# Ledger of designs, part 142: peptides against a protein of PDB entry 6O8C

Target 1, 262 residues: chain A of PDB entry 6O8C
Amino acid sequence: VGLRYEKISLPKIHPRYDLDGDASMAKAVTGVVCYACRTASTLLLYQELMRKGVRWLVELVKDDYNETVHKKTEVVITLDFCIRNIEKTVKVYEKLMKVNLEAAELGEISDIHTKLLRLSSSQGTIESSLQDISSRLSPGGLLADTWAHQEGTHPRDRNVEKLQVLLNCITEIYYQFKKDKAERRLAYNEEQIHKFDKQKLYYHATKAMSHFSEECVRKYEAFKDKSEEWMRKMLHLRKQLLSLTNQCFDIEEEVSKYQDYT

## One batch from the design tools (peptide; made by RFdiffusion4, then SolubleMPNN)

Design b2_p22_2_s4 (from b2_p22_2, 8 letters changed)
Fold by OpenDDE base, seed 2:
Structure b2_p22_2_s4 (fold): chain B 262 residues (1-262), chain A 22 residues (1-22)
Amino acid sequence: as target 1 above (262 residues)
Amino acid sequence: EEEEREEEEEEEEELREELEEA
């Protein structure tokens, strides 16, 4: 579940000189950009935590894979041993059949041999499935986690710090506008400074909002979408591994029934 | 006038706290 954030927009900036209106506008702008800073920080933290989670899940699935491979190998060895023993027994009984002895037992053993060979054929399918999974988990595979390092925002981008600098500039202007409001009237030079600062405030605010939307929000959303897709695929793969493991156990159980004949 | 001043001071303090948390 991704973080919810509110869509923010800058208040309307009136071009007319108005000490009261300008102070109020500056206050509102400060609030909006402050929210952007906090939101950007939260979005960054979320992504960093998700990256850790991705790495953890990759290792977990690799462990599951290795366990499945180990179990498969064990079953193959057991099955092959059983097949070899049954084949030896079949050969002995075939020789005895030439003397019209033990016909009923030969039929039973032959049927067991056929069943074991069928089980052995299923191991080939399991092996191919494991190979597919391995290829997907391999570097450059479809389930590689390289996207987690490429997509989204990173601490190195310094987006929060950049926004904070802009916020500081805006806040300074806001505090000045509050003082200007308290004076009720400014001298000509002070009025010109106020007008200039208003333009600066607009510039900083626009820059902050653009940076927030394009570099923070958009990239976060892209990261989120990719993470969700990847996560679904990984969970599906994990279920496949579990299924393969269970198939190995089923084969092992079936083989155990025939060990008394070997 | 005093109530408006107190509200403005409270709003300034709130804004300051919000800035310290960012």
Scores: peptide ipSAE 0.021, ipTM 0.597, DockQ to the pose 0.026
Fold by OpenDDE base, seed 4:
Structure b2_p22_2_s4 (fold): chain B 262 residues (1-262), chain A 22 residues (1-22)
Amino acid sequence: as target 1 above (262 residues)
Amino acid sequence: EEEEREEEEEEEEELREELEEA
């Protein structure tokens, strides 16, 4: 679930000198840029938490993979042992059959041998699937987490700090405009300073909003989209591992039925 | 735009200096 943020826009800045209007405008701009700064911080925190979650999930899935490989190996050893024992039994019965012993028992053992060989063949499919999973989890694989380090915003970008600096400049102008409003009328020089400050406020505000939109929001959305896609793939992979584990248990159970004949 | 901003900053600094000298 991505963070919902409201689309913020700057208020219209009228070029006309108006102490009341300019103070109100500056207040609104300060509010918008303050919201942008807070939002940028929240978006950054979300991404950092998601990066931790991604790393955690990778390790979890690697553990699941290793457990599945271990179980598969156990089953292979058991199956190979059972096959070897059945093959020895078949050889003994073949020798005895030359001396007129019961064809029915040899048929049953031969059928068991055929079933075990089929189970052994299925192990090859499980192995191939595990190799595919390993490849996908490997560095450079389709499920590599390299995107989490590349995409989005990072603390090193100092986006929040940059926005905070701009917010400070805007806030200072707002406080001055509040004072100017209280004076009701400015001297000519003070009026000119007010007009220049209004232009500076516009510049800082535009810069802040551009930076917020392009460097914070856009990058966050790209990170979010990639994270959602990657997460879906990882969850699917985990289901595949569970399926392979269950297949190993099923094979083990079938093999156990034939161990009494060995 | 950058030159206009430098000119505006210079004009503001000149205005500030004139206000401090007055």
Scores: peptide ipSAE 0.015, ipTM 0.553, DockQ to the pose 0.045
Fold by OpenDDE base, seed 1:
Structure b2_p22_2_s4 (fold): chain B 262 residues (1-262), chain A 22 residues (1-22)
Amino acid sequence: as target 1 above (262 residues)
Amino acid sequence: EEEEREEEEEEEEELREELEEA
């Protein structure tokens, strides 16, 4: 569940000089940019936590892979041992058949040998599947986590700090406009300063909103989308590993039925 | 207060340069 943020917009700035209106507008702008700062911080934190989660999941899936490979190897050894023993038994029975021993037992052992060879062939398919999974998890593979380090926003980008600087400038102007409002009427020079500050406020506010939108929100959304896609693929891969493990257990169980002949 | 204002102005200039380069 991605962080839900509210779409923020700057209030309309009226070009008309109005001390009451300008103070109210400045207050609203301050509130909006303050929200942007907090939101940017939250979005950054979310991404950092997700990056940690991604790394953790990669290691978990690698462990699952190694366990599956281990189980596969165990089954291969057991199967190969069983095949070798059955082959020895077949040779003994073939020699005994030349001396009038029961053809029925040789037939049964030969059938077991054929079944074991089929199981060995299926093990080759498991090996191929594991190799595919390994390739996907490898650096540069389809499930590489390099995107998590490239996409989104990072602490090094200083986006929150940049927004905070703009917020400070805006807040200063707001406090001045609050004072100006209290004066009810400004001298001509003070009025000109107020008008100039209003332009500065607009400039800082638009910069803050553009920065927030382009450098914080947009990059976050891109990160989120990639993370969701990658997570789905990783979970699917984990299910595939489990399936391969179960196939190894099934082969092992089948081989165990023939141990009395070895 | 003056040092904080100078730091804010420097950070604003740095921000401006970074925003002009992106």
Scores: peptide ipSAE 0.023, ipTM 0.593, DockQ to the pose 0.034
Fold by OpenDDE base, seed 3:
Structure b2_p22_2_s4 (fold): chain B 262 residues (1-262), chain A 22 residues (1-22)
Amino acid sequence: as target 1 above (262 residues)
Amino acid sequence: EEEEREEEEEEEEELREELEEA
């Protein structure tokens, strides 16, 4: 998922003085740099929206985590209560067996106790998993969103505005070249000005394209790649939380079967 | 010649509109 943009390149700039060719070239350059400005703006907007989405997803996953922790805590309390009650029952039956009671009932209760202890052990694994998730979500953790503020382009970089300034300079020269074309022939001084303006056009265009490629496109691609990687990890973590929640429900259901014996 | 001039003027207006939206 990401914005699609076309690769742009400057038209060939001929060094030869040609009023018709220079006007046509200047028109084409103006179009290319205009596209770069619009594209840079769109790429910036996309990144800003993605940053908002990243922040939202972090909060969502934190909420999922807190819900899972709450459910885990509830199950631990219930399980511990059940274990304590079964242990009391075992002690009572052990005392009664000294007075000629059936060994079969004690065996069943002892088996229940063993099963509950196994369930309690599994809660330790869930706790460890939750601690790992917490560490990953914590500031400085592997799933921290600090990259979203570091990677890519930002409004403060003023990249679009810088490109727009260059576009304005290029457009001005293009309009002059159109006038020059209409004159069909320039005086010597005007011809020299035209040649200088052509050099300026080339300079501005090259600067614009370099800035667009290096400061806009490259940084956007880095942001995009990082965002995709981070999003996959976050979605995986969310699935892990769901799995842990389901494990808690499964344990709660199993414990409920033994509550009648307590 | 007049048709070519009208086409050039229309292309200029389109370019101007594109620049104002940028």
Scores: peptide ipSAE 0.020, ipTM 0.589, DockQ to the pose 0.025; fails the geometry check

Design b2_p22_3_s2 (from b2_p22_3, 11 letters changed)
Fold by OpenDDE base, seed 5:
Structure b2_p22_3_s2 (fold): chain B 262 residues (1-262), chain A 22 residues (1-22)
Amino acid sequence: as target 1 above (262 residues)
Amino acid sequence: MEEELERRRKEVEEWRKELEAE
């Protein structure tokens, strides 16, 4: 799960002055840091894509929630209306029963009334579930998407650009080392410059790899883990909403059976 | 890496289709 990238490490830098070895080392370092730059860019792009997906899913789930709430409200109104009508009917039959008429029908209507009241009680549970879902989706809730803006790397961090600057410095030294190699032997001053450049190369490379590891890879992994967790929870939430919707439909269907008595 | 990114795009699109079909 997630983008697969190769774990990269800097080649060993030998302290020995060796024009051939130093050129080869510099080439290798350039390659590694170049890979880091490209990888950082790809990781950033992936995160931006995921953020778009997160926003889309949040909107979808909010729409589902609103539809479920609407359906629940509709069912409550219908059910309450049915209950009121049945209650009126019960009262009429109770009066008739005092005259010893229609006892069997009264029993049937009374049973229907009892069933409707039970259905009405179940609406309380649905309401509580919807409230819970609402709280989870609300700002600051457990399923808020605020993490998507906080976790991971962002274009504003300019991590890729920072790495590119370091890569440019490294590449410049590499090209100089190629020239030095071609000279086969350097004068004393040029040799000293070469040694200093080798130290600079090490510094830039180490800085680049540290930045890549700590500011790009680590943050990406944290974002990835958080996104996976959040996604699972959101999918589960959507299933819960669907279940609640189905419960509302079931209640509506049951109520429809008794509408002929109202 | 680009192929993996494209794979992820497709995955997200598939999820979208699945969610819309439900």
Scores: peptide ipSAE 0.023, ipTM 0.462, DockQ to the pose 0.009
Fold by OpenDDE base, seed 1:
Structure b2_p22_3_s2 (fold): chain B 262 residues (1-262), chain A 22 residues (1-22)
Amino acid sequence: as target 1 above (262 residues)
Amino acid sequence: MEEELERRRKEVEEWRKELEAE
C-alpha cells in the first residue's frame, strides 16, 4: 500500500547552441519539473493524512486498552466474590460433615473452589500482558508515534513551494526559448543571453530534481516504510487486546456457572 | 491533480475503515 508515482528524469541537455533543440529541451524540462511539483504535493498530502490516521489509531487503541482493563477489573471482582462465597460454603460443609454424611456435596464444592482458584491465577497473566501493552503505548515505548512527526516531509519544509519557484524560473526561460525559436536567428547579444539562460535552466532543473529526489521522494519512502511497519505492530496489538478481552469474557462465563453454589 | 488528491484521500479513508474493522 502506498502512493504510486512514476520515476522521472531530466532530458539530456546538449551544450551546443540550437534554438529549436533548446526550445524542445526546455519544454521537456518544464514538463518534468512540473510533474515533480505535483507529485511532491501529492506525497505531502498523503503523509499529512497518514499522520492524522496514526493519531486516530493511537486513540482508538488506547480506548481498546481501557475497555480491556475495565473488563478485567470487573471479572476480578466477580471472581473474588465467588471465591469468597465458595470458601464460606466449604467451611459450612466441613462442619456438617463432622455431624452428618455430606461428603459428596463437599467434594463437588471443593472441586469448584479449585477451579475458581485456577481461574484466579490466570488473572496474573492477563495483568502482565496488559502492562506490557501499556508500556509499548507509553511515551518512549515501542509503539510511540513520535516517528510520524519526525519522518517524511512536512508543510513547514516548503518543498512544494521551493520546487514551484524553480519551475517558475524554468518556465520563464522556456517561454523565452519559444520566442527565440520564432526569431530563427538571434543577434550576438541575444545569442549570448540565450546561452546563459540555457545554463540557468540546467542549474534550476538540476536543483529541482535533486531536491525532489532527496527531500521529497526519499523522505516519503522512509515515512511510508516506517508507517507500514508501525501499522502492522498496532494491528497486532489490537488483536492482543481483543484476545485478552475474550479471555476475560471466558472467565466470567465460567464463573457464572458456579454462582448458584454461592 | 485534484482528482488524484481526492483519490488519495479516499484511499486513506478506506485504510482507516480497514483498521477499524480489524
Scores: peptide ipSAE 0.023, ipTM 0.485, DockQ to the pose 0.010; fails the geometry check
Fold by OpenDDE base, seed 2:
Structure b2_p22_3_s2 (fold): chain B 262 residues (1-262), chain A 22 residues (1-22)
Amino acid sequence: as target 1 above (262 residues)
Amino acid sequence: MEEELERRRKEVEEWRKELEAE
């Protein structure tokens, strides 16, 4: 879920020279562009916050991965040790079997050996899964956070500053239009200036709103969509890591049952 | 908008806490 903002549009600008109408229009335009500036700033801050969150989550998942790898390694060592011990025991009992001794024990140990080998085979699957996860988390992997640096808006884009410059120009014209309104009637030269300023106002306002829509809002929406998708995948990956960890614990517990034979 | 930003900041913080608790 992203930030909510109002859909804003410029008021209608009438071509007719009207000091009262022009002042009112300019006021409305100022308000709209002011809102755009504030919104752009807020959207930028949100994205920066999310980028920090993304970096944090990446590190967290990497830690989870390392812990899982460590646990898997411990289990492999333990399992291999148990297998070796059982194999030695099997060899001894096989020799004894030649003289019809310890037949029942040999059967039991052989069954344990088979079970341990099956558990050992599952380690390959766990290893493959860990490798897959590692590849996905690696630089250039499918879950790399490079998108967070590419998508959206950045402070370096200077969008807020650009909009603020336009807002300043608009505001200046608005204040002049307030003065013009107070005069009720302008001399010819001042009237011409007013008309030109109205055109400038329109230009600045249109430029501001275009910039806001195309460079701020659109990019923000793209960032939001990417972040949501990436986040879902990361959470799923973390769940996979937890599952693998649990599998390691399950194997360790199973192996512990056979320690009496080692 | 500032209120919404602050709300979102809190949500992110809560999310981090939840992930760390797992």
Scores: peptide ipSAE 0.024, ipTM 0.469, DockQ to the pose 0.009
Fold by OpenDDE base, seed 4:
Structure b2_p22_3_s2 (fold): chain B 262 residues (1-262), chain A 22 residues (1-22)
Amino acid sequence: as target 1 above (262 residues)
Amino acid sequence: MEEELERRRKEVEEWRKELEAE
């Protein structure tokens, strides 16, 4: 679940010269752009933390994979040993059958041998599944984390800093408009300055909000969507690994039943 | 018209600097 933020919009800017109205408008604009700056910072932080989390999860899943491979290897060794021992026993009983001895026991041992061979064949399926998982986790695989470095916003983009510069400009104009309001009436030249500052404020505010929407919010949403999709796939993969591990345990348990024959 | 506005803008900015210097 990503960060929730409120949709913000600039207040309406009236073209009419009004010292009280302009001061109030400038205050509102300052508030909106300030919120945008804070939100952009929070969104960036979230993405950076998420990138760390992604790397951590990849490592965790790789560890799970390695543990599963290790368990599979142990089972294969045990199974192969059991098969070899049973094969030796079968050969002995086959020799005994030539003298009409222990025919029933040979049948039982032969059945065990057949079962063990089936278990051995199932190892191929587990191996194929592990290889598939490995390929998915490998660089360029379907679960590669390259998207985390490409998508979203990054500190190097300096979006927060860019917004802060614009906020500073807007704030300066706001403070001037507070002073202008306190004067109640401006001289002609000061009035003209006020009007131009109002245009500057509009320009900076529009630029800030455009940048926030297009470079911060939009990219964040794209990152969030990809992260959620990737996370679902990773969780599914972990479940697959667990299933494979359980299959290995099941095989090991079954092999243990035949230890008395080895 | 845009050039005239820019000229006026520069003029006003100069006035602002002068006023701030006083």
Scores: peptide ipSAE 0.023, ipTM 0.518, DockQ to the pose 0.054

Design b2_p22_3_s3 (from b2_p22_3, 13 letters changed)
Fold by OpenDDE base, seed 5:
Structure b2_p22_3_s3 (fold): chain B 262 residues (1-262), chain A 22 residues (1-22)
Amino acid sequence: as target 1 above (262 residues)
Amino acid sequence: MEEELKKREEEVKKWEEKLLEE
């Protein structure tokens, strides 16, 4: 579940010159853009935390993979050794059968040999599955973490700083409008400045909200969606690795039953 | 391994809670 943020919108800006209304509007705009700055910072921090988590999980899964490969290799060696020993035994008993001795034992050993060969054939499937997993984890693979470095917002984008600059401009105008309100009436020139500042406030506010929506929120949502998808795939991969590990243990257990014949 | 995953999940939850409280 990604961070829930509230959809923020700018208050309506009335074109009418009203010192009380303009001060109240400017206060509200300042509040909204301030919230945008804080939210952008929080969203960035969340993404940075997630990137650290992604890197950690990749290393964990790589370790699991290497352990599984090691176990598989061990089982292959053990199985091959067992097969070779059984084959030697089969050859000895085949020679004895020429004298009509030990026919029942030969049958049993031959059956064991057949079972071991079947187990050996399953190793090919495990190997293929491990190769597939390796390819998926490799650079450029389907589970590569390159998306985490590309998607979303980054500290280098300086989005929070850009929003803060706009907030500072807006706040300055708000404080001026608070002073203008206290004067109750402005001279003609001051009134014209107030009107221009109101337009400037609108410009800065619109720019801030556009930047917040397009460069912070949208990119965050894209990152969140990618992270959720990737995480699901990684969890599935871990389950696959566990399954392969269990298969290796199962084969080892079966082989151990026949070691008494070697 | 499971403990480390749990720690990361808890960290994410703390951030979600903080965002909801602000």
Scores: peptide ipSAE 0.008, ipTM 0.366, DockQ to the pose 0.010
Fold by OpenDDE base, seed 3:
Structure b2_p22_3_s3 (fold): chain B 262 residues (1-262), chain A 22 residues (1-22)
Amino acid sequence: as target 1 above (262 residues)
Amino acid sequence: MEEELKKREEEVKKWEEKLLEE
């Protein structure tokens, strides 16, 4: 889910000296750059909130991992205990077989033992999967959150402040052009100043829009894309952890059935 | 199961003792 913003563009700036037109143009430019400032601020806020969300999700997934590891450990202990008990039982029945007693029961117990050993072997695959997940979550792993600190815009970049400075310069010129319009006619020197200010306005406006596009919007979009990709991977990993947990529960349930026979 | 195992162990022991007496 990304922030929606409107694409903005500067109005056409005519080189011709026109007090009414220049005041109107300056007003429009002020509005556009003002919107850019607000948008940049909103985009920054979104990214900062998302970074907090990323950190939170990492901790949540780590908790899920630890829970899965705990459950796996519990099952391993239970399974090992059950195997040891069945092995003792097998030894007793093997002695009975030497006396030609209860051959059918030994076969059943031996089958249970074989099934338990198969369940034990499956724990190795669960362990391998957990190790893979751990490696992915580790520092430098594929699901590390280092991208959240590298991608996008940050408060330290001071992009909003830089845009605000340019907006202030533009706004000042706009107010002057509003005054110039009210005079209807300017003296030669004042006319030259107006023309210079118009050039400055253009310079500030283009600088603001370039900065907004290249340093704010582009970086935000890169951050957004990376965030979405990372989030999908994290959600998938969480599902994998849940699957592993369920496998542990299934093994535990099967082992419990054999405990009733021992 | 543990109780049945103990019972079976006792039966085995009785049969082993019988075999040693023969």
Scores: peptide ipSAE 0.009, ipTM 0.317, DockQ to the pose 0.002; fails the geometry check
Fold by OpenDDE base, seed 1:
Structure b2_p22_3_s3 (fold): chain B 262 residues (1-262), chain A 22 residues (1-22)
Amino acid sequence: as target 1 above (262 residues)
Amino acid sequence: MEEELKKREEEVKKWEEKLLEE
């Protein structure tokens, strides 16, 4: 679940010189850009936390994989041992059959042997599935976490710091406009400075909003979308691992039924 | 199971010896 943020927009800037209106506008702009800074910081933090979570989940799934492989190996050893013992038994009964003895028992043991061979064949399918999972989890595989390091925003981008610089410039102009409002009327030269500062305010605000939208929000959304896709795939893979583990347990249980013949 | 297998193997050998004598 990604962070929800509100779409922000700059207030309309009127070209008319109005000390009261300009101070109010500057206050509103300061508020919007301040929100952008805070939001950018929050979005960055979310992504950093998600990256940690991704790394943790990868390690967890790798551990699950290793446990499944271990269980599979145990089952293979057990099956092979059981098959070898049954084959020895079959040979003994075949010799007895030459003297017309133990015909019924030979049939039963042969059936067990056939069943065990089928179970052994199914193990090959499990092995193939595990190999596929391993390939997907490997570096460069379909479930590699390289996207988490590439997509989105990073502390090294210094987006928050860049926005903060622009916010500082805007805030300075706002405080000046607050003073200008208190004067009620400015001298000609001061009026010209005010008009010039209003243009600067607009420039800084526009730059801040563009940077926020293009370098923070857009990249965050791309990261979010990629993370959701990756997470779905990882959850599916984990379910596959669980299924394979259960199959190993089922095989082990089935083999245990024939222990009296081994 | 191994002891039973050995017993059966010995029984088979006895029967094989008997069949060779006939």
Scores: peptide ipSAE 0.009, ipTM 0.311, DockQ to the pose 0.002
Fold by OpenDDE base, seed 4:
Structure b2_p22_3_s3 (fold): chain B 262 residues (1-262), chain A 22 residues (1-22)
Amino acid sequence: as target 1 above (262 residues)
Amino acid sequence: MEEELKKREEEVKKWEEKLLEE
């Protein structure tokens, strides 16, 4: 869920000298650029919070992975122990069978042995899946968080500060235009200054809006899109880990049924 | 179960000894 912002546009700047119109226009421009500054700050904050969230989620998933690996290891140890015990039992019963003793029990134990060996073979699949997950979570893997550091806007870009400087220039001109409006009529020299300031206002406003759109909004949208994609992949990975954990529990439960025979 | 296995191993050993004596 990304931040919704309103698309803002600069008001039309009329070339005609009009003290009332120019003051009103300058006020509107100031408002728009002020909104851009605030929005840029909000977008930056969102991205910084998301970066923190990404780091947190990576650590959480790594913990989930480690827990799954631990559980898998526990099951492997238990399974191997059970297999060894059953193999010893099979050897004893095979010797007994040679002397025509307890053939029916040998069949049952042999079947258990076969089942345990099948469970052992399934551990290879779990291991392969865990290795795949590990590779994806590793540096340079498909789920690496390097994109979070590369994409979007960063405090070091100083976008908000750059916009604030432009806003300050625009605001200064706006205040002058308010004064000019109050004078109702300007002398020739002051009129020329007003016209030049109007051009400067246009320049600063255009620069601010261009910077906002190209450096703030576009980069934010790219970051948002990548974050959403990455988040979906991470959530899917967590589900895979949960599935593997459940498989380990299922194997452990099945092995526990045969421990009574060991 | 280990005790039963040990008992059975001892029985097997006794049978092996008997077979070797024949």
Scores: peptide ipSAE 0.009, ipTM 0.309, DockQ to the pose 0.002

